# Designs tried in a protein design run: peptides against a protein of PDB entry 6MBK. Part 140

Target 1, 240 residues: chain A of PDB entry 6MBK
Amino acid sequence: GFEMVNFKEEGFGLRATRDIKAEELFLWVPRKLLMTVESAKNSVLGPLYSQDRILQAMGNIALAFHLLCERASPNSFWQPYIQTLPSEYDTPLYFEEDEVRYLQSTQAIHDVFSQYKNTARQYAYFYKVIQTHPHANKLPLKDSFTYEDYRWAVSSVMTRQNQIPTEDGSRVTLALIPLWDMCNHTNGLITTGYNLEDDRCECVALQDFRAGEQIYIFYGTRSNAEFVIHSGFFFDNNSH

## One batch from the design tools (peptide; made by RFdiffusion4, then SolubleMPNN)

Design b2_p16_4_s2 (from b2_p16_4, 6 letters changed)
Fold by OpenDDE base, seed 4:
Structure b2_p16_4_s2 (fold): chain B 240 residues (1-240), chain A 16 residues (1-16)
Amino acid sequence: as target 1 above (240 residues)
Amino acid sequence: AYRQDRKEMARKIAAL
């Protein structure tokens, strides 16, 4: 019912291949296809995860390292997904100095600087961990862990992370949702949920989409500053 | 994923 297409202005998105009606369940992604903190724990990263308090405390960082490990693994199940990810992002972590200067008079500059500081500190910390920790020896990134790698992974997770329930439904965890995360943003309502009974992420259509139309979803209530800082886009018709 | 000019985005934010 849909296909991935590179749109001129929006970049990659999903296009309907048939008419889709509002509220129609057109897309679902089983848990087994998701990149989650749980899948990170069950991967080559698992031993290190079990010994590192930061990985345990910060699911987004766990996902970032999971993403890096899987990217470095030619036979990774998620290679097809990873190959769909941008090689670079338009988040402030990729801004040039002159671009950052435009933000100096804005409140956003403080968030940007915080992001730079946090990301740099995390990189420095984990660089040392990867070089010295016994459980890091088997990581495919052991001999290749650059700031650019980390920036990419952090940005990938930042722009695409979602909250989903744990397998037992007792808590909320973080996940990357392949295919679904290709949907671009528009104004509206959240139309994605998690079906615990079937253990899958489910997306219903925000509106009617005709064959050939781009399928949009609502990313949630965020300002344009938040969209730029955390998602790397400015939405001209933002209702918030 | 939206691809936008970073400089343009920064300017737009500054204009808010």
Scores: peptide ipSAE 0.425, ipTM 0.908, DockQ to the pose 0.869
Fold by OpenDDE base, seed 1:
Structure b2_p16_4_s2 (fold): chain B 240 residues (1-240), chain A 16 residues (1-16)
Amino acid sequence: as target 1 above (240 residues)
Amino acid sequence: AYRQDRKEMARKIAAL
């Protein structure tokens, strides 16, 4: 009932191929298709994950490394998904000096600088880990782990990470949700949930969408500063 | 996946 389309203003998004009614379950993604902290643990990254406290404590970083490892793996199951990801983002981590200067007088500058510092520190830490840790020897990124790679992965995760339940439903974990994360944002209510019985992410339509219309979802209550910092876009009609 | 001009976004934030 939908297709990927490159929209002029919004970039890639989903377009309805038929009429979709409000609250209709039009999109679901089984757990097996998700990139999760669990799938990271079960990947080539698993041995390193099991011995690195930062990877264990910070699921977003685990996902970033999982994404990098899979990107570097030609036979990765997620190659089709990874190929749909932007090669560059419009988050502050990609801002030029002159662009950052516009933020100097804003409260947002502190968050931006925090991201720079954290990302740089994490990169330095993991560069050393990858070069020295025995369990890093088999990682496909060992000889090609650049700051640009890490920035891309961090930005990919930052802009696309979602909370989902663990398989047993006992905890909340992080996931990238292929196909679903192609939906662009609009004002509204959260219409995505997780069906534990069927073990899948489910998205119901925020409103009626006619055939040919772009399908939007609500990313949650965020300010435009938060949207720029964490998602790389400014939403002109933001109700929050 | 919105594509927006970074300078424009920065200016818009500064105007908030």
Scores: peptide ipSAE 0.420, ipTM 0.902, DockQ to the pose 0.860
Fold by OpenDDE base, seed 3:
Formats: structure tokens, C-alpha cells, sequence
Structure b2_p16_4_s2 (fold): chain B 240 residues (1-240), chain A 16 residues (1-16)
């Protein structure tokens, strides 16, 4: 019912191949296809995860390292997904100094500086961990872990992370949702949820979409500053 | 995913 298309202004998105009605379940993604903190724990990263308190405490960092390990693994199950991810982002971590200066008089500058400081500190910490920890020796990134690698992974997770329930439904965890995360944003209501009975992410149509139309979703209530800082886009028609 | 000019985004934020 849909296909991935490169739109002129929005970049990659999903296009309907048939008429889709509002509230129709047109897209679902089973847990087994998601990149999650759980799948990170069950991967080559698992032994290090079990020994590092920061990985355990910060699911977004666990996902970032999961992405890096899987990207460096030619036979990774998620290679087809990872290859669809941008090589660079328009988030502040990719801003040039002159671009950052435009934010100097705004409240957003403090969030940007915090991202720089946090990302740099995390990189320095994990560089040492990867070089010295016994369980890091088997990681495919052992000999190739640059700031650019970490910046990419952090930005990938920042722009695409979602909250989902754990397998037992007792807690909330983080996931990347392949295929679904190709949808671009529009004003509306959240139309994505998790079906615990079928153990899958489910997306229903926000509105009627005709064959040939781009399928949009609502990313949630965020300001344009939040969209730029965390997602790398400014939405001119933002109702929030 | 949207692709936008970073300078333009920064200017738009500054104008809020």
C-alpha cells in the first residue's frame, strides 16, 4: 500500500500506492524487526552493556552503540535499514560555527551547547572504555571509533528514537522503527501505538490518502526550536 | 526525512 520515494522538498518519505482511508491500519512493524535496547543487550554489545553503568542507564546511548556495531557488521540483520539512514544530519551537532552564531541570542543556544558538551564527554568516556575494557575487544568498532562515528549514531538515535513497551510490558524502553520512520511530519494527532497482543508497532492513517500522495504522520507536540534541535527541520506551518 | 538549510533554520529560530 506504500513505497519509499525521494520527494523534492521533504526528502525521502512514504507514498501511497493505493487509496488509504483515515484510521486504516496501513503499516505495522513486529518487535523482531526493531532495533531496541533489548536487541542491543542480545547483540555483541551485550557483555559490555552488562558491565557499563552508562549504557545501562541511558537507552539512547545503548542504541547509538548498537547502530555502530551493526553498521560495522557486514552480515547484520539491520544492514538494509542502516543503509537507508542519512550519512549526515541537519541537527546542531553538524552546524558550522557561523550557523551556531545565528542562535546566540536565543534560548536554544543553551540546549545546543549542552548537546556539544554531552556528546563530547560521552565520546571521550566511551573511547577509553572501548580501548581498555575486556568486553570491548570483540566489538567491530574496536579499531574504528571516531567522533564522527559517534556524532552520526547519536544524531540517528536523536532523530528517530521512539518509546515502546518492554517485551513484558512492565516498562518503557527505546526503539528505532524501520520503514515507519520514513514518514515525514505534519500537524495532527499521534496515530502510532504499540500492540502488545501482537507484539508490534502499529500506524493508522492520520487522514485519507489517495494513491500517489505522500503519507504523513504527526511526530508529536513540539516547538520549531525542538524540531530543529532534535530532528533537524523547521516546520513553517507548525500549529504548536 | 526533511532536509533543510541549517542557516535558514537558525535564522528562523532567531526570529521567534
Amino acid sequence: as target 1 above (240 residues)
Amino acid sequence: AYRQDRKEMARKIAAL
Scores: peptide ipSAE 0.420, ipTM 0.907, DockQ to the pose 0.823
Fold by OpenDDE base, seed 5:
Structure b2_p16_4_s2 (fold): chain B 240 residues (1-240), chain A 16 residues (1-16)
Amino acid sequence: as target 1 above (240 residues)
Amino acid sequence: AYRQDRKEMARKIAAL
């Protein structure tokens, strides 16, 4: 019912191959296909995760390292997904000095600087951890962990992370949702949920989409500043 | 939404 397409203005997205009606369940992704904090714990990162309080406390960082480990693993199940990810992002972490200067008079500058400081501090911390921790020796990134690697992973997670229930439904956790995260944003309502009975993410159509039209979803209520800082895009017709 | 001019975005944010 849909295909991946590289749109000129919006990059990769999903295009309908048939007419899709509003509220139609057109896309679902089983838990087993997701990159989650749980899959991170069950990966080569697991031993280090069990010993590092920051990885345990910060699911987004756990996902970032999971993404880096899987990217460095030729036989990773998620290689096809990882290869669809941008090599660079348009988030402030990739801004040049002149681009950051445009934000100096805005409230956004504080969030940008905070993001820089946090990312740099995290990198420095984990660089030391990777160099010194016994459980880091098995990580495929042991001898190749640069700031650029970390920036990419953090940006990938920041732009694509989602809250989903844990397998038992008792808590919320973080996940990257392959295929689904190819949907670009439009104004509307949240149309994605998690079906615990079938253990899958489910997306229903926000509106009618004709064959050949791009399929959009609503990313949630965010300002354009938040979209730029956390997702790397500005939405001209933002209702918020 | 993954490909936008960063300078343009920055200018648009500054205009908010």
Scores: peptide ipSAE 0.410, ipTM 0.903, DockQ to the pose 0.817

Design b2_p16_4_s3 (from b2_p16_4, 6 letters changed)
Fold by OpenDDE base, seed 1:
Structure b2_p16_4_s3 (fold): chain B 240 residues (1-240), chain A 16 residues (1-16)
Amino acid sequence: as target 1 above (240 residues)
Amino acid sequence: AYRQDRKEMAKKIASL
């Protein structure tokens, strides 16, 4: 149905290997393949999670640490997925000083500064936690937890986190959705949902895609400022 | 996963 391809302008994306019709269910990802807050709780991070209020309150941070722990684990189930992630991002956390200066007169600068402050504060907090908390001793992060590590994880989660239902469907939680998150953005409608009966994320085709064409999805209604700040791209044809 | 020049993106935002 599709393959991962490195496109010249868009970077990595999905390409159709056959004709796909609009509204065709072409991609699904079972819960067991997702990186979720629940999988974080069930991992080596679990004991620390159970005792840290910030990890419990902020699912995005839990996912960031989950991602770091799994990246540092050679035998991690998610290694194939993690290897597909960029080593760096084009989000403001990676901007050079001169690049940030272009934003000084914009409303976006306030969000960027907030990201810097929050990320720095979180790093400082968790650096101390990792160094001092008893349940951090078994984490692969114990002896190697840099700001660069945290920046990468935060950026990975920020650009790729999704809301999905909990296993019982009673609440929403956060997840990284492997393979699906390789789809690049285009204008349109949301075509991804969660099938609770089959316990899987499902994506239907936004439009007809011919064999050899890139498969796009709609990321949702966002401004270009929001796309740059949270996803690291500017969409020239943005209808919003 | 879009790859774009950060400086170009910043300039584009500044033009909004």
Scores: peptide ipSAE 0.434, ipTM 0.900, DockQ to the pose 0.876
Fold by OpenDDE base, seed 5:
Structure b2_p16_4_s3 (fold): chain B 240 residues (1-240), chain A 16 residues (1-16)
Amino acid sequence: as target 1 above (240 residues)
Amino acid sequence: AYRQDRKEMAKKIASL
């Protein structure tokens, strides 16, 4: 009922190939297709994860390293997904000095600087970990871990991470949701949930979409500053 | 994923 399309302004998105009605379950993604903190733990990263407190405490960082490891693995199940990801992002981590200067008089500058500082610190920390930790020797990124790699992974996760339940439903964890995360944002209500019985992420249509129309979802209540900082876009008609 | 001009976004934020 949909296809991936490169839209002029929005980049890649989903286009309806048939009429989709409001509240119709048009898209679902089983857990087995998700990149999760759990799949990170079950990957080549698992031994290091079990020994590093930051990876354990920060699911987003675990996903970033999982993404890097899978990207560096030619036979990764997620290669088709990873190849759909942008090589660069429009988040502040990619801003040039002149672009950052426009933010100097804004409240957003503090969040941007915090992001720079945190990302740089994390990179420095994990560079040392990768160089010195015995379990890091198995990682395909052992001899190729640059700031650019880390920036890309962090930005990929930041722009695409979602909260989902653990398999037992007892806790909330983080995941990247392939195919679904191709949907661009519009004003509305959250129409994505997790069906624990079928163990899948489910998305119902926010509105009627006609064949040929782009399928939008609501990313949640965020300001334009938050959208720029965390997702790399400004939404002109933002209701928040 | 949205692709927007970073300078334009920065200017728009500055205008908020």
Scores: peptide ipSAE 0.424, ipTM 0.904, DockQ to the pose 0.876
Fold by OpenDDE base, seed 3:
Structure b2_p16_4_s3 (fold): chain B 240 residues (1-240), chain A 16 residues (1-16)
Amino acid sequence: as target 1 above (240 residues)
Amino acid sequence: AYRQDRKEMAKKIASL
């Protein structure tokens, strides 16, 4: 009951192809279609993951490397999804110096500088790991791992990562959710959850949507500074 | 996913 559309101001989003009622389950994505820390462990990255404490401790970095490995793999199951991702983002990691200067008098500048520092340190660390670790030799990114690659992957994960339960439901892990992550943000309540019985991510409609209307979801309670820093957009009508 | 001007976003944050 929906289709992917490029909207003028919002960019890509989902449009209803029929009338959808509030609270209707209109979209679900089975675990097998998600890019998760679990799928990263089960991929070509698995042997390196098992030997690197940072990959094990930081699920977002594990997802970033999973995304890079799958992007570099022509036969990856996730190629259709990866090709829908932006080539660049509007997060601070892509800001020019003159754009960063506007933030100098704000509290946000400290978070931005932290992102720069952390991303640079992570890149330097993993560049060395990829060049020297035996389990990195089989990675498709072995001979092509630039800062631009890492910046893109980190930004992709930062803007799209979600918390989901592990397969056994015992812990919380991270995932990218194809198709669902095309929904743009509006004010409201969280309408996405995980159904463990059916092992799928489920999204119910926030409100009634008529055929031809854009389908919005609520990303959560965040300030506009948080939306810019972590998602690359400013929401003018933000109620938080 | 939204596409917005980075300078405009930075200015808006500075005005908060």
Scores: peptide ipSAE 0.433, ipTM 0.906, DockQ to the pose 0.825
Fold by OpenDDE base, seed 4:
Structure b2_p16_4_s3 (fold): chain B 240 residues (1-240), chain A 16 residues (1-16)
Amino acid sequence: as target 1 above (240 residues)
Amino acid sequence: AYRQDRKEMAKKIASL
């Protein structure tokens, strides 16, 4: 019912291959296809995760390292997904110095600086961990862990992370949702949920989409500053 | 994923 297409202005997105009606369940992604904190624990990262308090406390960082480990693994199940991810992002972590200067008079500058500081500190911390921790020896990134790698992974997670229930439904955890996260943003309502009975993410159509039209979803209520900082785009018709 | 000019985005944010 849909295909991945590179749109001129929006970049990659999903295009309907048939007419899709509003509220139609057109896309679902089983848990087994997701990159989650749980899958990170069950991966080559698991031993290190079990020994590092920051990985345990910060699911987004766990996902970032999971993403890096899987990217560095030629036989990773998620290689097809990882190959769909941008090689670079338009978030402030990729801004040139002159571009950041435009934000100096804005409230956003404080969030940007915090992001720079936090990301740099995290990189420095984990660089040392990867170099010294016994359980890091088995990681495919052991001898190749640059700031650029970390920036990419952090940005990938920041722009694409979602909350989902844990397997037992007792808590909320973080996940990357392949294929679904190709949908670009538009104004509307959240149309994605998690079906615990079938253990899958489910997306219903926000509106009618005709064959050949791009399928949009609503990313949630965010300002344009938040969209730029956390998602790397400005939405001209933002209702928020 | 939207691809936009970073400088343009920064200017737009600065104008808000």
Scores: peptide ipSAE 0.430, ipTM 0.905, DockQ to the pose 0.870

Design b2_p16_4_s4 (from b2_p16_4, 6 letters changed)
Fold by OpenDDE base, seed 4:
Structure b2_p16_4_s4 (fold): chain B 240 residues (1-240), chain A 16 residues (1-16)
Amino acid sequence: as target 1 above (240 residues)
Amino acid sequence: AYKQDRKEMAKKIASL
C-alpha cells in the first residue's frame, strides 16, 4: 500500500499506493528486521560489546557502531536499509561554523555544544578502543573509522532511534525501524506501537491518505529547536 | 528526512 519516494522538499518519504484509512494498520516491521541493541550484541560487534562498558550503558552508541559495522559489511542483511539512509544530515553536528554562530544567542547552543563535546569525546575513546582492543580486530571498520563515519552513525541513530520492548518485554531498548522511519513528520498523535504478541512494530494511519499522497506520522511532542538539534529539520507549522 | 538549509534553520531557531 505504499512506496518510497524522493519528495522535493521533504526528501525520501512514503507515498500511499492506495487509499489508506485513518487508524488502518498499514505498516508493520517484525523485530527480526530491526536494527537493535540486541542485534548489535548478536553481531560481529558482540564480543567488543561484552567488554566495553560504554557500549553496554549507551544503547544509542551500540546502535551507531552496529550501523557502522553493517555498513562496512557487503553481505549485511541491512544493506538495503542502510542504502536508504542519508549520507549527510542537517543536524548541528554538520553545521558550519557560520551556521553555529546563529545559535549563539539561543538556549539551543548549550545542547549543540554538548553534542559536539560528547561526540568528539566518544570518537576519541572509541578510536582508541578500535585500534587497541582485541575484540575489535574482526570489526570491518577497524582500519576505516573516521570522525565522519562516527558523526554519520551518531546522527543516523539520533534522528531515527526508537524505544521498543526487549524480546522478553521486561525492559525498553533502542531500535532503528527500517521502512517505517522513512515516514516524514506532521502534527498529530503517536500512531506507532509495538505488538509483543506478534513481536513487531505496528503503525496505524494518522489520518486518511489517498493514493498518491505522502504518508506522514507524528514524531512526538518536540519544539522546533529539538527538531533541528535531534532530527535536522524545522517544522514551520509546529503546534508545540 | 526533511532536507532543509542549515543556515535557514539556524536563523529560524535564533528568531524564536
Scores: peptide ipSAE 0.446, ipTM 0.904, DockQ to the pose 0.868
Fold by OpenDDE base, seed 5:
Structure b2_p16_4_s4 (fold): chain B 240 residues (1-240), chain A 16 residues (1-16)
Amino acid sequence: as target 1 above (240 residues)
Amino acid sequence: AYKQDRKEMAKKIASL
């Protein structure tokens, strides 16, 4: 077993409540609990999704709008999950001007500026869509869609999005994986996969974890610049 | 989710 804990340095994470052995399947999340592009299509966003080429082409944006719609819906199934999400992030989209200035001499500045430009352009585009498109009238964000809302949703998706197979296994799609995405990062190997037979995400233990220890996973091979830009943390012991 | 100081992260990136 495991429990959600607020750790001093890492923030929220998972702590083992018993000894867990390496390679033990300790955590699984059925598809029905995931926020996916498919669940976005099947939500109040579905009619707009069917008419907007950008939502159709960019699964991350579809998830961002899905997250915003569900956050604005008091009866959303995902409210308990959404309430666990940070209200703000430490990604460059939240950097102050003085913080961005430290990046000016780095290669990362180009990616940061691209992220700013893309996010601003997307916001401007979808603000107009939400104001003018007939299928946007039923969206709970119709009269309240700020840049701050969009920045939060984009950052939530950027920091937590995962690739999973479609139900038929024919394609790859994007998902937010509740509970599992509370695991913090460490060096190692990918230990999460998708079991199509049981239609669930499965996570096996990267190593032995004792009762009371934090459970870490490997987020994949990324540089510290990529971790800061896309996940809002710097990993001092990064092997990459 | 990691909670880190943004200025510290920016400085660390600048040192890479």
Scores: peptide ipSAE 0.437, ipTM 0.901, DockQ to the pose 0.872
Fold by OpenDDE base, seed 3:
Structure b2_p16_4_s4 (fold): chain B 240 residues (1-240), chain A 16 residues (1-16)
Amino acid sequence: as target 1 above (240 residues)
Amino acid sequence: AYKQDRKEMAKKIASL
């Protein structure tokens, strides 16, 4: 029903290979294929997670370390997915000094500076943890953990994290959703949900898509400042 | 995932 394509302006996205009707369930991803806080706990990161209060409290950081551990593991189940991720992002963590200066007179500068401060503090904290904690010795990143690694992982999670239910449905947790997260943004309504009965993420078509058309989804109600800071793009036709 | 020019995005944000 669809294929991954590198579009000239948008970059990678999904293209319909047949006509898809509005509200048609065209894409689903079972829990077992997701990178989740639960899969992080069940990985080589699990022992450290169980002993670190920050990893336990901040699911986005747990996902960032899970992503780094799996990237450094040649036999990782998620290698095919990880290889589709950008090597760099257009989020403020990658801005040059002259690019940041354009934001100096905006309210967004405070959020950007907070992001810099938080990311730097987290890196310094976890660098020490990785060097000193007994459970870090088994991590494939033990001897190679740079700020660039952490910046990449944080940016990957920031741009792609989603809320899903826990396996028992009792709480909300975080996940990266392979293949689905290739869809680019357009104005509309949320058309992605989680089916607990079938234990999968489900995406229905926002509108009719003809064969050969790009398949768009709505990322949610966000300002262009929020899209730049958290997703690394500006949407010229933003209705919000 | 959109490919964006960082300077262009920054200028657009500054114009809001």
Scores: peptide ipSAE 0.445, ipTM 0.903, DockQ to the pose 0.850
Fold by OpenDDE base, seed 1:
Structure b2_p16_4_s4 (fold): chain B 240 residues (1-240), chain A 16 residues (1-16)
Amino acid sequence: as target 1 above (240 residues)
Amino acid sequence: AYKQDRKEMAKKIASL
């Protein structure tokens, strides 16, 4: 019912291949296809995860390392997904000094500086962990872990992470949702949920989409500053 | 994912 397309203005997105009605369940992604904290724990990263308190405490960092490990693995199940990810982002972690200067008079500058500090500190910490920890020896990134790698992974997770229930539904965890996360943003209501009975992420159509139209979703209530800082885009028609 | 000019985004934020 849809295909990935490179749109002129929005970049990659999803296009309807048939008419889709409002509230129609047009896209679902089973848990087994998601990149989750649990899949990270069950991967080559698992032994390190079990011994590193930061990976355990910060699911977003666990996902970032999971993404890096899978990217470095030619036979990874998620290679088709990873290949759809941007090679770089328009988030502040990729801003040049002159671009950051425009933010100096804004409240956003504090969040940007926090991202820089946190990302740099995390990289320095994990660089040392990867070099010294016994369980890091088997990681495919052992001999290739640059700041650019980490910046990319952090930005990938920051722009695409979602909250989903754990398999037993008892807690909330983090996931990357392949294919679904290709949908671009528009004003509206949240139309994505998790069906625990079928153990899948489900997306219903925000509105009617005709064959050939781009399929949009609502990312949630965020300011344009939040969209730039966390998602790397400015939405001119933002209702918030 | 939207393709945006970083300078333009920064300027737009600064104008808010």
Scores: peptide ipSAE 0.443, ipTM 0.901, DockQ to the pose 0.850

